# Peptides against a protein of PDB entry 4Y8H: the designs that were tried, part 1

All scores and structures are predictions.

Target 1, 222 residues: chain A of PDB entry 4Y8H
Amino acid sequence: TTIVGVKFNNGVVIAADTRSTQGPIVADKNCAKLHRISPKIWCAGAGTAADTEAVTQLIGSNIELHSLYTSREPRVVSALQMLKQHLFKYQGHIGAYLIVAGVDPTGSHLFSIHAHGSTDVGYYLSLGSGSLAAMAVLESHWKQDLTKEEAIKLASDAIQAGIWNDLGSGSNVDVCVMEIGKDAEYLRNYLTPNVREEKQKSYKFPRGTTAVLKESIVNICD
Unless a header shows other numbers, all headers, positions and changes below count from the first letter of the chain.
Peptide ipSAE is a variant of ipSAE made for these designs: the mean of its two directions, with the distance scale d0 fixed at 1.0 Angstrom where the peptide's residues are scored. Compare it only between designs on the same protein; published cut-offs may not carry over.
A fold fails the geometry check if it doesn't show the stated peptide or something in it is severely misdrawn.

## One batch from the design tools (peptide; made by RFdiffusion4, then SolubleMPNN)

Design b1_p8_1_s1 (from b1_p8_1, 6 letters changed)
Fold by OpenDDE base, seed 5:
Structure b1_p8_1_s1 (fold): chain B 222 residues (1-222), chain A 8 residues (1-8)
Amino acid sequence: as target 1 above (222 residues)
Amino acid sequence: DLEQLLLQ
């Protein structure tokens, strides 16, 4: 997995690759790793697929209840706190590594969470097996005061670094843009750089392509 | 061992 988050002047973008694996096997070429916690708070997940989905749904449900109870829009820091406390309770046994981002009445936010419940903050972040490939791009090209378009490009370039160089990453780039004062823009398969051309050959031969020239029956019983 | 789908 390669997941990234990048802050820009008026919001935050997260992006992910679309490969899932089972050991050396590519299980899914086009899985979704971006999860909605609330309308304007999204998460990218690495680690165990079921855990990333389940924990984000659980916190998403509790955030909705909290929002209704308080009559307030959900805050990214509330989601962060709920996620980290839940993950810490399970001592890293819930294999969720998350980049949590969003916009709320306090502004735009970008955080990461590790399975043991530690949290980081930054203007740009990467997680997953492709994180170093992504970070090499981020460190080379990140600047202060990115535009939305520059941030989307930077995030997508960082994911592509994972796609091309990390065995755990592959196929497509998904993006979610959360801009202040706008609805979240979920861009499923924003880039599809691995579309295969039509296969030039088929191994499906007509029946009888190989003629039986000779048959012999051998009795193996004495 | 439960083969878990991993997002490595």
Scores: peptide ipSAE 0.300, ipTM 0.860, DockQ to the pose 0.000; fails the geometry check
Fold by OpenDDE base, seed 1:
Structure b1_p8_1_s1 (fold): chain B 222 residues (1-222), chain A 8 residues (1-8)
Amino acid sequence: as target 1 above (222 residues)
Amino acid sequence: DLEQLLLQ
């Protein structure tokens, strides 16, 4: 997996690759690693697919209830705290590594969470097996006061570094843009750089193309 | 374990 987050002047972008694996096997070429916690709070997940999905749904549900109870829009720091406390409770046995990002009434936010419940903050972050490939791009090209377009490009270039250089990463780039004062923009398959060309020939021959050379009926009953 | 789907 390669997941990234990048802050820009008026919001935050997260991006992910779309490969799922089972050891050396590619299980899914086009899985979704971006999850909605709330309308304006999204996360990218690495680690165990089931754990990333389940924990984000659980916290998303509780954030919705909390929002209704408090009559307030969900805050990224509330989601961060709930995720952190939940993951810490399970001592890393929930294999969720998350980049959590969003916009709320307090501004734009970008955090990371590890399975044991530690959290980091930054203007750009990467996680997963492709994180070093992504970070090489981020460290080379990140600057302060990025535009939305520059941040999307930087995030997608960082994910592509994972796609091309990390065995655990592959296929497509998914993007979610969370800009202050706007709805979240989920861009599923924003880039599809691995589309295979059409096969030149069909190997579906007419039935009977292979000749029957010999036939025998054997009675197996005594 | 081949049964566990990973997002490595």
Scores: peptide ipSAE 0.298, ipTM 0.849, DockQ to the pose 0.000; fails the geometry check
Fold by OpenDDE base, seed 2:
Parts: sequence; structure tokens; C-alpha cells
Structure b1_p8_1_s1 (fold): chain B 222 residues (1-222), chain A 8 residues (1-8)
Amino acid sequence: as target 1 above (222 residues)
Amino acid sequence: DLEQLLLQ
């Protein structure tokens, strides 16, 4: 997995690759690693697919209840706190590594969470097996005061570095843009750089292509 | 376990 987050002048973008694996097997070429916690708070997940999905759904549900109870829009720091406390309680046995980002009445936010419940803050972040490939791009091209378009490009270039250089990453780039004063923009398959060309040949043969050389009926009863 | 889907 390669997941990234990048802050820009008026919001935050997160992006992910779309490969899932089972050991050496590519299980899904186009899985979704971006999850909605609330309308304006999204996360990207690495680690165990079931755990990333389940924990984000659980916190998303509790954030909705909290929002209704407080009559306030959800805050990214509330989601962060709920996620980290939940993950810490399970001592890293919930295999969720998350980049959490969003916009709320206090502004734009970008955080990361590890499975044991530690958290980081930054203007750009990467996680997953492709994180070093992504970080090489981020460290080379990140600057202050990024535009929305520059941040989307930087995030997508960082994910592509994972796609090309990390065995755990592959296929497509998904993006979610959270800009202050706007709805979240979820861009499923924003880039599809690995579309396979049409197969030149088929292994379908007509019936009878393999000759029957001999037939025998054997009685298996003594 | 090959049954566990991973997002490495």
C-alpha cells in the first residue's frame, strides 16, 4: 500500500493506490483504500483491509452520534482521538494504519495513526510499504502554499512512485480533496496508468483438439 | 494466512 496526505492553501488532499494482496497474490487490482468518516473527514488505510474498514466505520458511526449530540459539525481531532484510543485499547492487534484528513469549523487538518495508537501531524505524510517511495517524491517537490491542483498532482505523483517501485502497491490512484467551504471531492480512479491492452491470443480451443488415444472401462468392484 | 486481505 501507498497512502499519502498533503495540505494545500485552502484544504487537504489524501490519495491511495488500489492494490490488495494475499502474500504473493494480487487479490484485488482495484480495491478502495479511502474511507469516509464523515462528509468532510476522510481517511486512507494501510494494514489489514478488514480492520481499516471496520475501525473507520465504527468511528464514523460514533462521530455521527457525537455530532448529533453536540449539535456541531464533526472535527478531525475528535476522529483522531477516538481512533487512537480505540487502537491503543487493542494494543496493535487491530492492524490499521491511517492517514486521517479533513476540514471542519477550525480549519483543515492532516494526521497519521499507527496500529498501536501513536499519532503524527504534518503538512505531508505517507504510510504503507510504498511510503518511502512516496516520501522521496514528497520531500523533493513539497513546498509551502501549494494550490489545490499542485497538491493533487504532488499526491498522485507520490502514489505513482509507490505503484512503480513497491510490490505491495499497484494499479490506480484514488484521490479525495477536502477544501474549506466546499463538499469533499472523491475522485475514484483519478489515474488509471495500468490498463492492460487487449490480449493478442486466446487459449480457447474447439472441443476435440486433444485426441483421445485410448478408452477403457475398469470394474472397481472385486 | 492467505485468507487475510492485506493493504501492505
Scores: peptide ipSAE 0.291, ipTM 0.851, DockQ to the pose 0.000; fails the geometry check
Fold by OpenDDE base, seed 4:
Structure b1_p8_1_s1 (fold): chain B 222 residues (1-222), chain A 8 residues (1-8)
Amino acid sequence: as target 1 above (222 residues)
Amino acid sequence: DLEQLLLQ
């Protein structure tokens, strides 16, 4: 997995690759790693697929209840706190590594969370097996006061570095943009750089291509 | 491990 987050002048963008694996097997070439916690708070997940999905849904539900109870829009720091306390309680046994981002009445925010419940803050972040490939791009090209378009490009370039250089990453780039004063923009398959060309040969053969040389019927009933 | 779907 390669997941990234990048802050820009008026918001935050997160992005992810779309490969899932089971050991050496590519299980899904186009899975979704971006999850909605609330309308304006999204996360990207690495680690165990079931854990990332389940923990984000659980916290999303609790954030909605909290929002209703307080009569306030959800805050990214509330989601962060709920996630880290939950993950810490399970001592790293919930295999979720998250980049959490969003906009709320206090502004735009970008955080990361590890499975043991530690948290980081930054203007740009990467996680997953492709994180070093992504970080090489981020460290080379990040600057202060990015525009929305520059941040989307930087995030997508960082994900592509993971796609090309990390065995655990692949296929497509998904993006979610959260800008202050706007709805979140979820861009599923924003880039699809790995479309396979048409196969050179068909392996459909007529019935009888393999000749039956001998036949024997064995009764296996007593 | 083939039992778990991973987002490595």
Scores: peptide ipSAE 0.295, ipTM 0.848, DockQ to the pose 0.000; fails the geometry check

Design b1_p8_1_s2 (from b1_p8_1, 6 letters changed)
Fold by OpenDDE base, seed 2:
Structure b1_p8_1_s2 (fold): chain B 222 residues (1-222), chain A 8 residues (1-8)
Amino acid sequence: as target 1 above (222 residues)
Amino acid sequence: DLDELLEE
């Protein structure tokens, strides 16, 4: 997996690749690693796919209840705190590594969470097996005061570095843009750089292509 | 039953 987050002048963008693996096997070529916690708070997940999905759904449900109870829009720091406390409780046995981002009445936010419940803050972040490939791009091209378009490009270029250089990453780039004063923009398959061309040949043969050399009926009853 | 954890 390669997941990234990048802050820009008026919001935050997260992005992910779309490969899931089972050891050396590509299990899914187009999985969704971007999860909605609330309308304006999204996360990207790395680690165990089931755990990333389940924990984000659980916290998303509790954030909705909290929002209704407090009569307030959800805050990214509330989601962060709930996620980290839950993950810490399970001592890293929930294999979720998350980049959590969003916009709320206090502004735009970008955080990361590790499976043991540690958290980081930054203007740009990467996680997953492709994180070093992504970080090489981020460190080379990140600047202050990024525009929305520059941040989307930077995030997508960082994910592509994972796609090309990390075995655990592949296929497509998904993006979610969270801008202050706007709805979240989820861009499923924002880039599809690995579309396979049409197969030139087929292994379908007509019936009878393999000759029957011998036939015998054997009675298996003594 | 290799519950191979889908690693992302």
Scores: peptide ipSAE 0.089, ipTM 0.689, DockQ to the pose 0.000; fails the geometry check
Fold by OpenDDE base, seed 5:
Order: sequence, then C-alpha cells, then structure tokens
Structure b1_p8_1_s2 (fold): chain B 222 residues (1-222), chain A 8 residues (1-8)
Amino acid sequence: as target 1 above (222 residues)
Amino acid sequence: DLDELLEE
C-alpha cells in the first residue's frame, strides 16, 4: 500500500493506490483504500484492510452520533482522538495505519495514526509499504503554499512512485480532495496508468491441435 | 495480513 496526504493553501488532499495483497498474491487490483469518516473527513488506510474499514466505520458512526448530540459539525481532531484511543486499547492488534484528513469549522487538518495508537501531524505524510517511495517524491517536490492542483499532482506523483517501485502497491490512484467551504471531492480512479492493451495471443487452441500419435496401456499390478 | 475485507 501507498497512502499519502498533502495540505494545500485551502484544504487537504489524500490519495492511495488500489492494490490489495495477500503475501505474494495480488488479491484485488482495484480496491478502495479511501474511507469516509464523515462528509468532510476522510481517511486513507494501510495494513489489514478489514481492520482499516471496520475501525473507520466504527469511528464514523460514533462521530455522527457525537455530531448530532453536540449539534456541531464533526472535527478531524475528534476522529483522531477516537481512532487513537481505540487502536491503543487493542495494543496494535488492530492492524490499521491511517492518514486522517479533513476540513471542519476550525480549518483543514492532516494527521497519521499507527496501529499502536501513536499520532503524527504534518503538511505532507505517507504510510504503507510504499511510504518511502512516496516520501522521496514528497521531499523532493513539496513546497509551502501549494495550490489544490499542485497538491493533487504531488499526491498522485507520490502514489505513482509507490505503484512503480513498491511490490505492495499498484494499479490506480484514488484521490479525495477536501477544500474549505466545499464538499469533499472523491476521485475514484483519478489515474489509471496500468490499463493493459488487448492480448495479442491466445493460448486457447482448437481441440485436436496435438494429435495422439501412440497410446500404450501398462498394467502396474504384478 | 489477515483476510482483507475487499470492499466491493
């Protein structure tokens, strides 16, 4: 997995690759690793896919209840706190590594969470097996005061670094843009750089292509 | 990594 988050001048973008793996096996070529916690708070997940999905749904549900109870829009820091406390309770046994981002009445936010419940903050972040490939791009091209378009490009370039160089990453780039004062823009398969051309050959031969020239029956019983 | 619930 390669997941990234990048802050820009008026919001935050997160992006992910779309490969799922089981050891050396590609389980899914086009999985979704971007999860909605609330309308304007999204998460990218690495680690155990079931755990990332389940924990984000659980916190998403509780954030909605909290929002209704308090008559307030959900805050990214509330989601962060709930996620980290839940993950810490399970001592890293919930294999969720998350980049949590969003916009709320306090502004735009970008955080990461590790399975043991530690949290980081930054203007750009990467997680997953492709995180170093992504970070090499981020460190080379990140600048202050990114535009939305520059941030989307930077995030997508960082994911592509994972796609091309990390065995655990592949296929497509998904993006979610959370801009202040706008609805979240979920861009499923924003880039599809691995579309395969039509296969030039078929291994389906007509029946009888290989003639039986000789048959012998050998009795193996004494 | 445990069984990935593939979100369809």
Scores: peptide ipSAE 0.032, ipTM 0.681, DockQ to the pose 0.000; fails the geometry check
Fold by OpenDDE base, seed 1:
Structure b1_p8_1_s2 (fold): chain B 222 residues (1-222), chain A 8 residues (1-8)
Amino acid sequence: as target 1 above (222 residues)
Amino acid sequence: DLDELLEE
C-alpha cells in the first residue's frame, strides 16, 4: 500500500493506491483504501484491510453519535483520539495504520496513527510499504502554501511513485479532497494508469476443434 | 480465513 496526505492552503487531500495483496498474491486490483469517518473526515488505511475498514466504521459510528449528542460537527481530533485509544487498547493487534484528515469548525487537519496507538502530525505524510517511494516525491516537491490543484498533483505523484516502485502498491490512484467550506470530494479512480489494452485475439475455439483420438468405456463394477 | 493482510 501507498497512502498519503497533503495539506494545502484551504484544506487537505488524501490519496491511496488500489492494490490489495496477500503476500506475493494480488488479491484485488481495485480495492478502496479511502474510508469516510464522517462527511468531512476521511482516512486512508494501510495494514490489514479488514482492520482498517472495521476500526474506521466503528469510530465513524461513535463520532456520529457524539456529534448528535453534542450538537456539534465532528472534529478530526475527536476521531484521532478515539482511534488512538482503541488501537492502544489492543496493543497493535488491530493492524490499522491510518492517515486521518478532514475539515471541521477549527480548520483543516492531517494526522497519522500507527497500530500501537501512536500519532503524528504533519503538512505531508505517507504510510504503507510504498511510503518511502511516496516520501521521496513529497520531500522533493512539497512547499508551503500549496494550492488545491498542486496538492492533488503532489499526492497523486507520490501515490504513483508507490505504484511503480513498491510491490505492495499498484493499479489506480484514489483521491479525497477536503476543502474548508465545501463538501468532501471523493475521486474514485482519479488516475487509472494501468488499463490494459484490448486483447488482440480470442482463444475461444468452436467446440470440436480438438479431435478425439481415442475413446474407451471401462466397467468399474464387479 | 481470508486474512487479507493488505500489505498496504
Scores: peptide ipSAE 0.092, ipTM 0.695, DockQ to the pose 0.000; fails the geometry check
Fold by OpenDDE base, seed 3:
Structure b1_p8_1_s2 (fold): chain B 222 residues (1-222), chain A 8 residues (1-8)
Amino acid sequence: as target 1 above (222 residues)
Amino acid sequence: DLDELLEE
């Protein structure tokens, strides 16, 4: 997995690759690793796919209830706190490594969470097996005061570094853009750089291509 | 970090 987050002048972008693996096997070529916690708070997940999905759904449900109870739009720091307390309670046994990002009435935010419940803050972050490949791109090209378009490009270039250089990452780039004063923009398969061409040959031959040389009827009853 | 699809 390669997941990234990048802050820009008026918001935050997160991005992910779309490969799922089971050891050496590609289980899914086009899985979704971006999860909605609330309309304007999204996360990217690495680690155990089931755990990242389940924990984000659980916290998403609790954030909705909290928002209704408080009559307030949900805050990224509230989601962060709920996630980290839940993960810490399970002592890293829930294999969720998350980049959590969003916009709320206090501004734009970008955080990371590890499975044991530690949290980090940054203007750019990467997690997963492709995180070093992504971070090499981020460290080389990140600057202050990025535009939306520059941040999307930087995030997608960082994910592509994981796609090309990390065995655990592959296929496509998914993006979610959270800009202040706008709805979140979820861009499923924003880049599809690995479309396979039509196969030149087929091993599906006409019936009868392999000749029957001999046949016998065997009675199975004594 | 391998996305272990824990197929239980």
Scores: peptide ipSAE 0.023, ipTM 0.634, DockQ to the pose 0.000; fails the geometry check

Design b1_p8_1_s3 (from b1_p8_1, 6 letters changed)
Fold by OpenDDE base, seed 4:
Structure b1_p8_1_s3 (fold): chain B 222 residues (1-222), chain A 8 residues (1-8)
Amino acid sequence: as target 1 above (222 residues)
Amino acid sequence: DLEELLEL
């Protein structure tokens, strides 16, 4: 997996690749790694797929209840704290590595969380097996006061670095943009740089292509 | 469950 987050002048963008694996096997070429915690708070997940989905849904449910109870819009720091405390309780056995981002009445926010419950803050972040490939791009091209368009480009370029250079990353780029004063913009398959060309040969053969040279019937009943 | 073995 390659996941990234980038802050810009009026919000935050997160992005992810779309490969899932089972050891050396590509299990899904177009999985979704961006999850909605609340309408304006999204996360990207790396690690165990079931754990990333389940933990984000659980915290999303609790954030909704908290929002109703307090009569306030959800805050990114509330989601961060709930995720952190939950993951810490399970001592890293819940294999979720998350970039959490969003907008709330206090502004735009970007955080990361590791499976043992540690958290980081930054203007740009990367996680997953492709994180070093992504970080090389981020460190080279990040600047203060990014526009929305510059941040989307930077995030997508960083994900592509993972797609090309990390075995655990591949296929497409998904993006979610959270801008202050707007609805979240989820861009599923924002880039599809790995469309396979048409196969040069069909492997459908007529019946009888493989000749039967000999036949024997063996009774296996006693 | 295939989802438990699925890595991202």
Scores: peptide ipSAE 0.366, ipTM 0.848, DockQ to the pose 0.000; fails the geometry check
Fold by OpenDDE base, seed 3:
Structure b1_p8_1_s3 (fold): chain B 222 residues (1-222), chain A 8 residues (1-8)
Amino acid sequence: as target 1 above (222 residues)
Amino acid sequence: DLEELLEL
């Protein structure tokens, strides 16, 4: 997996690749690694697929209840705190590594969470097996005061570095843009750089291409 | 469950 987050002047973008694996096997070429916690709070997940999905759904449900109870829009730091306390309780046995980002009444936020419940903050972050490939791009091209378009490009270029150089990453780029004062923009398959061309040949031959050389009837009853 | 064994 390669997942990234990048802050820009008026919001935050997260992006992910779309490969899932089972050891040396590509299990799914186009899985979704971006999860909605709330309408304006999204995360990207690396690690165990079931754990990333389940923990984000659980915290998403609790954030909705908390929002209704408080009569307030959910905050990214509330989601962060709920996630880290849950993950810490399970001592890293829930294999979820998350980049959590969003916009709320206090502004735009970008965090990361590790499976043991530690958290980081930054203007740009990467996680997963492709994180070093992504970070090489981020460190080379990140600047302050990025535009939305520059941040989307930087995030997508960083994911592509994982797609091309990390065995655990592949296929497509998914993006989610969270801009202050707007709805979140989920861009499923924002880039599809690995579309396979039509196969030149087929091994589906006409029936009878392989000749029958001998036939025998065997009685299986005594 | 094969889904529990999927890595991202």
Scores: peptide ipSAE 0.360, ipTM 0.845, DockQ to the pose 0.000; fails the geometry check
Fold by OpenDDE base, seed 1:
Structure b1_p8_1_s3 (fold): chain B 222 residues (1-222), chain A 8 residues (1-8)
Amino acid sequence: as target 1 above (222 residues)
Amino acid sequence: DLEELLEL
């Protein structure tokens, strides 16, 4: 997996690749690694697929209940704290590595969470097996006061570095843009750089093309 | 089962 988050002047963008693996096997070429915690709070997940999905759904449900109870829009720091405490309780046995981002009444936020419950903050972050490939791009091209378009480009270029250089990453780029004062913009398959061209020929021959050279019936009963 | 074994 390659997942990234990038803050820009009026919000935050997260992006992910779309490969799922089982050891050396590509299990899914176009999985979704961006999860909605709330309408304006999204995360990208690396690690165990089931754990990333389950933990984000659980916290998303509890954030909704908390929002209703408090009559307040969900806050990214509330999701961060709930995720952190849950993951810490399970001592890294829940294999979820998350970039959590969003907009709330306090502004735009970008955090990362590791499976043992540690958290980081930054203007740009990467996680997953492709994180070093992504970080090489981020460190080379990140600047303060990025525009929305510059941040989307930087995030997508960082994911592409993972797609091309990391075995655990591949296929497509998914993006979610969370801008202050707007709805979240989920861009599924924002880039599809690995579309294979149409096969030149069909290998479906008519039945009977392969000649039967010999037939024999053998009785296997005594 | 298979989803639990999937890595991202």
Scores: peptide ipSAE 0.368, ipTM 0.848, DockQ to the pose 0.000; fails the geometry check
Fold by OpenDDE base, seed 2:
Structure b1_p8_1_s3 (fold): chain B 222 residues (1-222), chain A 8 residues (1-8)
Amino acid sequence: as target 1 above (222 residues)
Amino acid sequence: DLEELLEL
């Protein structure tokens, strides 16, 4: 997996690749690694697929209840705190590595969480097996005061670095943009750089292509 | 379930 987050002047963008693996096997070429915690709070997940999905759904449900109880829009720091406390309770046995981002009444936020419950803050972040490939792009091209368009490009270029250089990453780029004062913009398959061309030949042969050379009936009863 | 065995 390659996941990234990038802050821009009026919000935050997260992006992910779309490969899932089972050891050396590509299990899914177009999985979704971006999860909605609330309408304006999204995360990207790396690690165990089931754990990333389940933990984000659980916290998303509890954030909705908390929002209703408090009569307040959900805050990214509330989601962060709930996620880290849950992950810490399970001592890293829940294999979720998350970039959590969003907008709330306090502004735009970007955090990362590791499976043992540690958290980081930054203007740009990467996680997953492709994180070093992504970080090489981020460190080379990140600047302060990014526009929305520059941040989307930077995030997508960083994911592509993972797609091309990390075995655990591949296929497509998904993006979610969370801008202050707007709805979240989920861009499923924002880039599809690995569309395979039509196969030139087929291995389908007519019946009878392989000749029967000999037939015998064998009695297997003694 | 194959989903439990998926890595991201």
Scores: peptide ipSAE 0.361, ipTM 0.849, DockQ to the pose 0.000; fails the geometry check

Design b1_p8_1_s4 (from b1_p8_1, 6 letters changed)
Fold by OpenDDE base, seed 5:
Structure b1_p8_1_s4 (fold): chain B 222 residues (1-222), chain A 8 residues (1-8)
Amino acid sequence: as target 1 above (222 residues)
Amino acid sequence: EEELLLEQ
């Protein structure tokens, strides 16, 4: 997996690749690794696919209840704290590694969470097996005061570095843009750089293509 | 059951 987050002047973008694996096998070529916690708070997940989905749904549900109870829009720091406390309780046995991002009444936020419940903050972050490939791009091209378009490009270039160089990453780039004062923009398959041409030939031959030249029945019983 | 991994 390659997941990234990049802050820009008026919001935050997260992006992910779309490969799922089972050891050496590509299980899904176009899985969704971006999850909605709330309308304006999204995360990208790496680690165990079931754990990333389940933990984000659980916290998403609790954030909605909390929002209704408090009569307040959900905050990214509330989601961060709830995720962190939940993951810490399970001592890293929940295999969820998350980049959590969003916009709320306090501004735009970008965090990462590890399975043991540690958290980081940054203007740009990467996680997953492709994180070093992504980080090489981020460190080379990140600057202050990124525009929305520059941040989407930087995030997508960083995911592509994972797609091309990391065995655990592949296929497509998914993006979610969370801009202050706007709805979240989920861009499923924003880039599809691995579309294959139609196969030139088929191995499906007509029946009878191989003629039977000789048949012999051998009795194996003495 | 082999878990689907998003690999770290």
Scores: peptide ipSAE 0.223, ipTM 0.846, DockQ to the pose 0.000; fails the geometry check
Fold by OpenDDE base, seed 3:
Structure b1_p8_1_s4 (fold): chain B 222 residues (1-222), chain A 8 residues (1-8)
Amino acid sequence: as target 1 above (222 residues)
Amino acid sequence: EEELLLEQ
């Protein structure tokens, strides 16, 4: 997996690859690794696929209830705190590694969470097996005061570094843009750089291509 | 860091 987050002047972008694996096997070529916690708070997940989905749904439900109870829009730091406390309670046995990002009444935010419940903050972050490939791009091209378009490009270039250089990453780039004062923009398959060309030949031959040399009828009743 | 794995 390669997941990234990048802050820009008026918001935050997260991005992910779309490969899932089971040991040496590509299990899904186009899985979704971006999860909605609330309308304006999204996360990208690495680790165990089931755990990343389940923990984000659980915290998403609790964030909705908390928002109703407080009569306030959800805050990214509230989601961060709920996630880290839940993960810490399970001592890393929930295999969720998350980049959590969003916009709220206090501004734009970008955080990471590890399965044991530690949290980091930054202007750009990467996680997963492709994180070093992504970070090489981020460290080379990140600057202060990025535009939305520059941040989307930087995030997508960082994911592509994982797609091309990490065995655990592949296929497509998904993006979610969270800009202050706007709705979140979820861009499923923002880039599809691995479309397979049409196969030159088919192994589906006409019926009768293999000759029947002999046949027999057997009674299977004793 | 763990890759996004589809567990059995």
Scores: peptide ipSAE 0.112, ipTM 0.735, DockQ to the pose 0.000
Fold by OpenDDE base, seed 4:
Structure b1_p8_1_s4 (fold): chain B 222 residues (1-222), chain A 8 residues (1-8)
Amino acid sequence: as target 1 above (222 residues)
Amino acid sequence: EEELLLEQ
């Protein structure tokens, strides 16, 4: 997995690749790694797929209840605190590594969370097996006061570095843009750089292509 | 059956 987050002048963007694996096997070529916690708070997940989905849904439900109880829009720091306390309680046994981002009445925010419940803050972040490939791009091209378009480009370039150089990353780029004063913009398959060309041959053969050389019928019922 | 991973 390669996941990234990048802050820009009026919001935050997160992005992810779309490969899932089972050891050496590519299980899904186009999985979704971006999850909605609330309308304006999204996360990207690495680690165990079931754990990333389940923990984000659980915290999303509790954030909705908290929002109703307080009569306030959800805050990214509330989601961060709930996630880290939950993960810490399970001592790293819930295999969720998250980049959490969003906009709320206090502004735009970008955080990361590790499975043991530690948290980081930054203007740009990467996680997953492709994180070093992504970080090489981020460190080379990140600047202060990015525009929305520059941040989307930087995030997508960082994900592509993971796609090309990390065995655990592949296929497509998904993006979510959270800008202050706007709805979140979820861009599923924003880039699809790995479309396979048409196969050179069909392996569909007519019935009887393999000749029957000998047949024997054995009754196995007493 | 192996767990589905997103590689951490």
Scores: peptide ipSAE 0.216, ipTM 0.831, DockQ to the pose 0.000; fails the geometry check
Fold by OpenDDE base, seed 1:
Structure b1_p8_1_s4 (fold): chain B 222 residues (1-222), chain A 8 residues (1-8)
Amino acid sequence: as target 1 above (222 residues)
Amino acid sequence: EEELLLEQ
């Protein structure tokens, strides 16, 4: 997995690759690693796919209830705290590694969370097996005061570094853009750089193309 | 089990 987050002048972008694996096997070529916690708070997940989905849904549900109870829009720091406390309670047995990002009435936010409940903050972050490939791109091209378009490009270039160089990463780039004062923009398959060429020939031959060389009936009852 | 591989 390669997941990234990049802050820009008026918001935050997160991006992910779309490969899932089971050991050396590609299980899904086009899985979704971007999860909605709330309308304006999204996360990217690495780790156990079931744990990343389940924990983000659980916290998403609790954030909705908290929002209704407080009559306030959800805050990224509230989601961060709930995720951190939940993951810490399970001592790293919930295999969720998350980049959590969003916009709220306090501004734009970008955080990471590890399975043991530690958290980091930054203007750019990467997680997963492709994180070093992504970070090499981020460290080379990140600057302050990025535009939305520059941040989307930087995030997508960082994910592509994972796609091309990390065995655990592959296929497509998904993007979610959270800009202050706008709805979140979920860009499923923003880039599809691994589309296979159309097959030049059909392997569907007429029935009977393979000749029967010999037939025998054997009685298997004694 | 789908693993989103963690070499972290």
Scores: peptide ipSAE 0.178, ipTM 0.833, DockQ to the pose 0.000

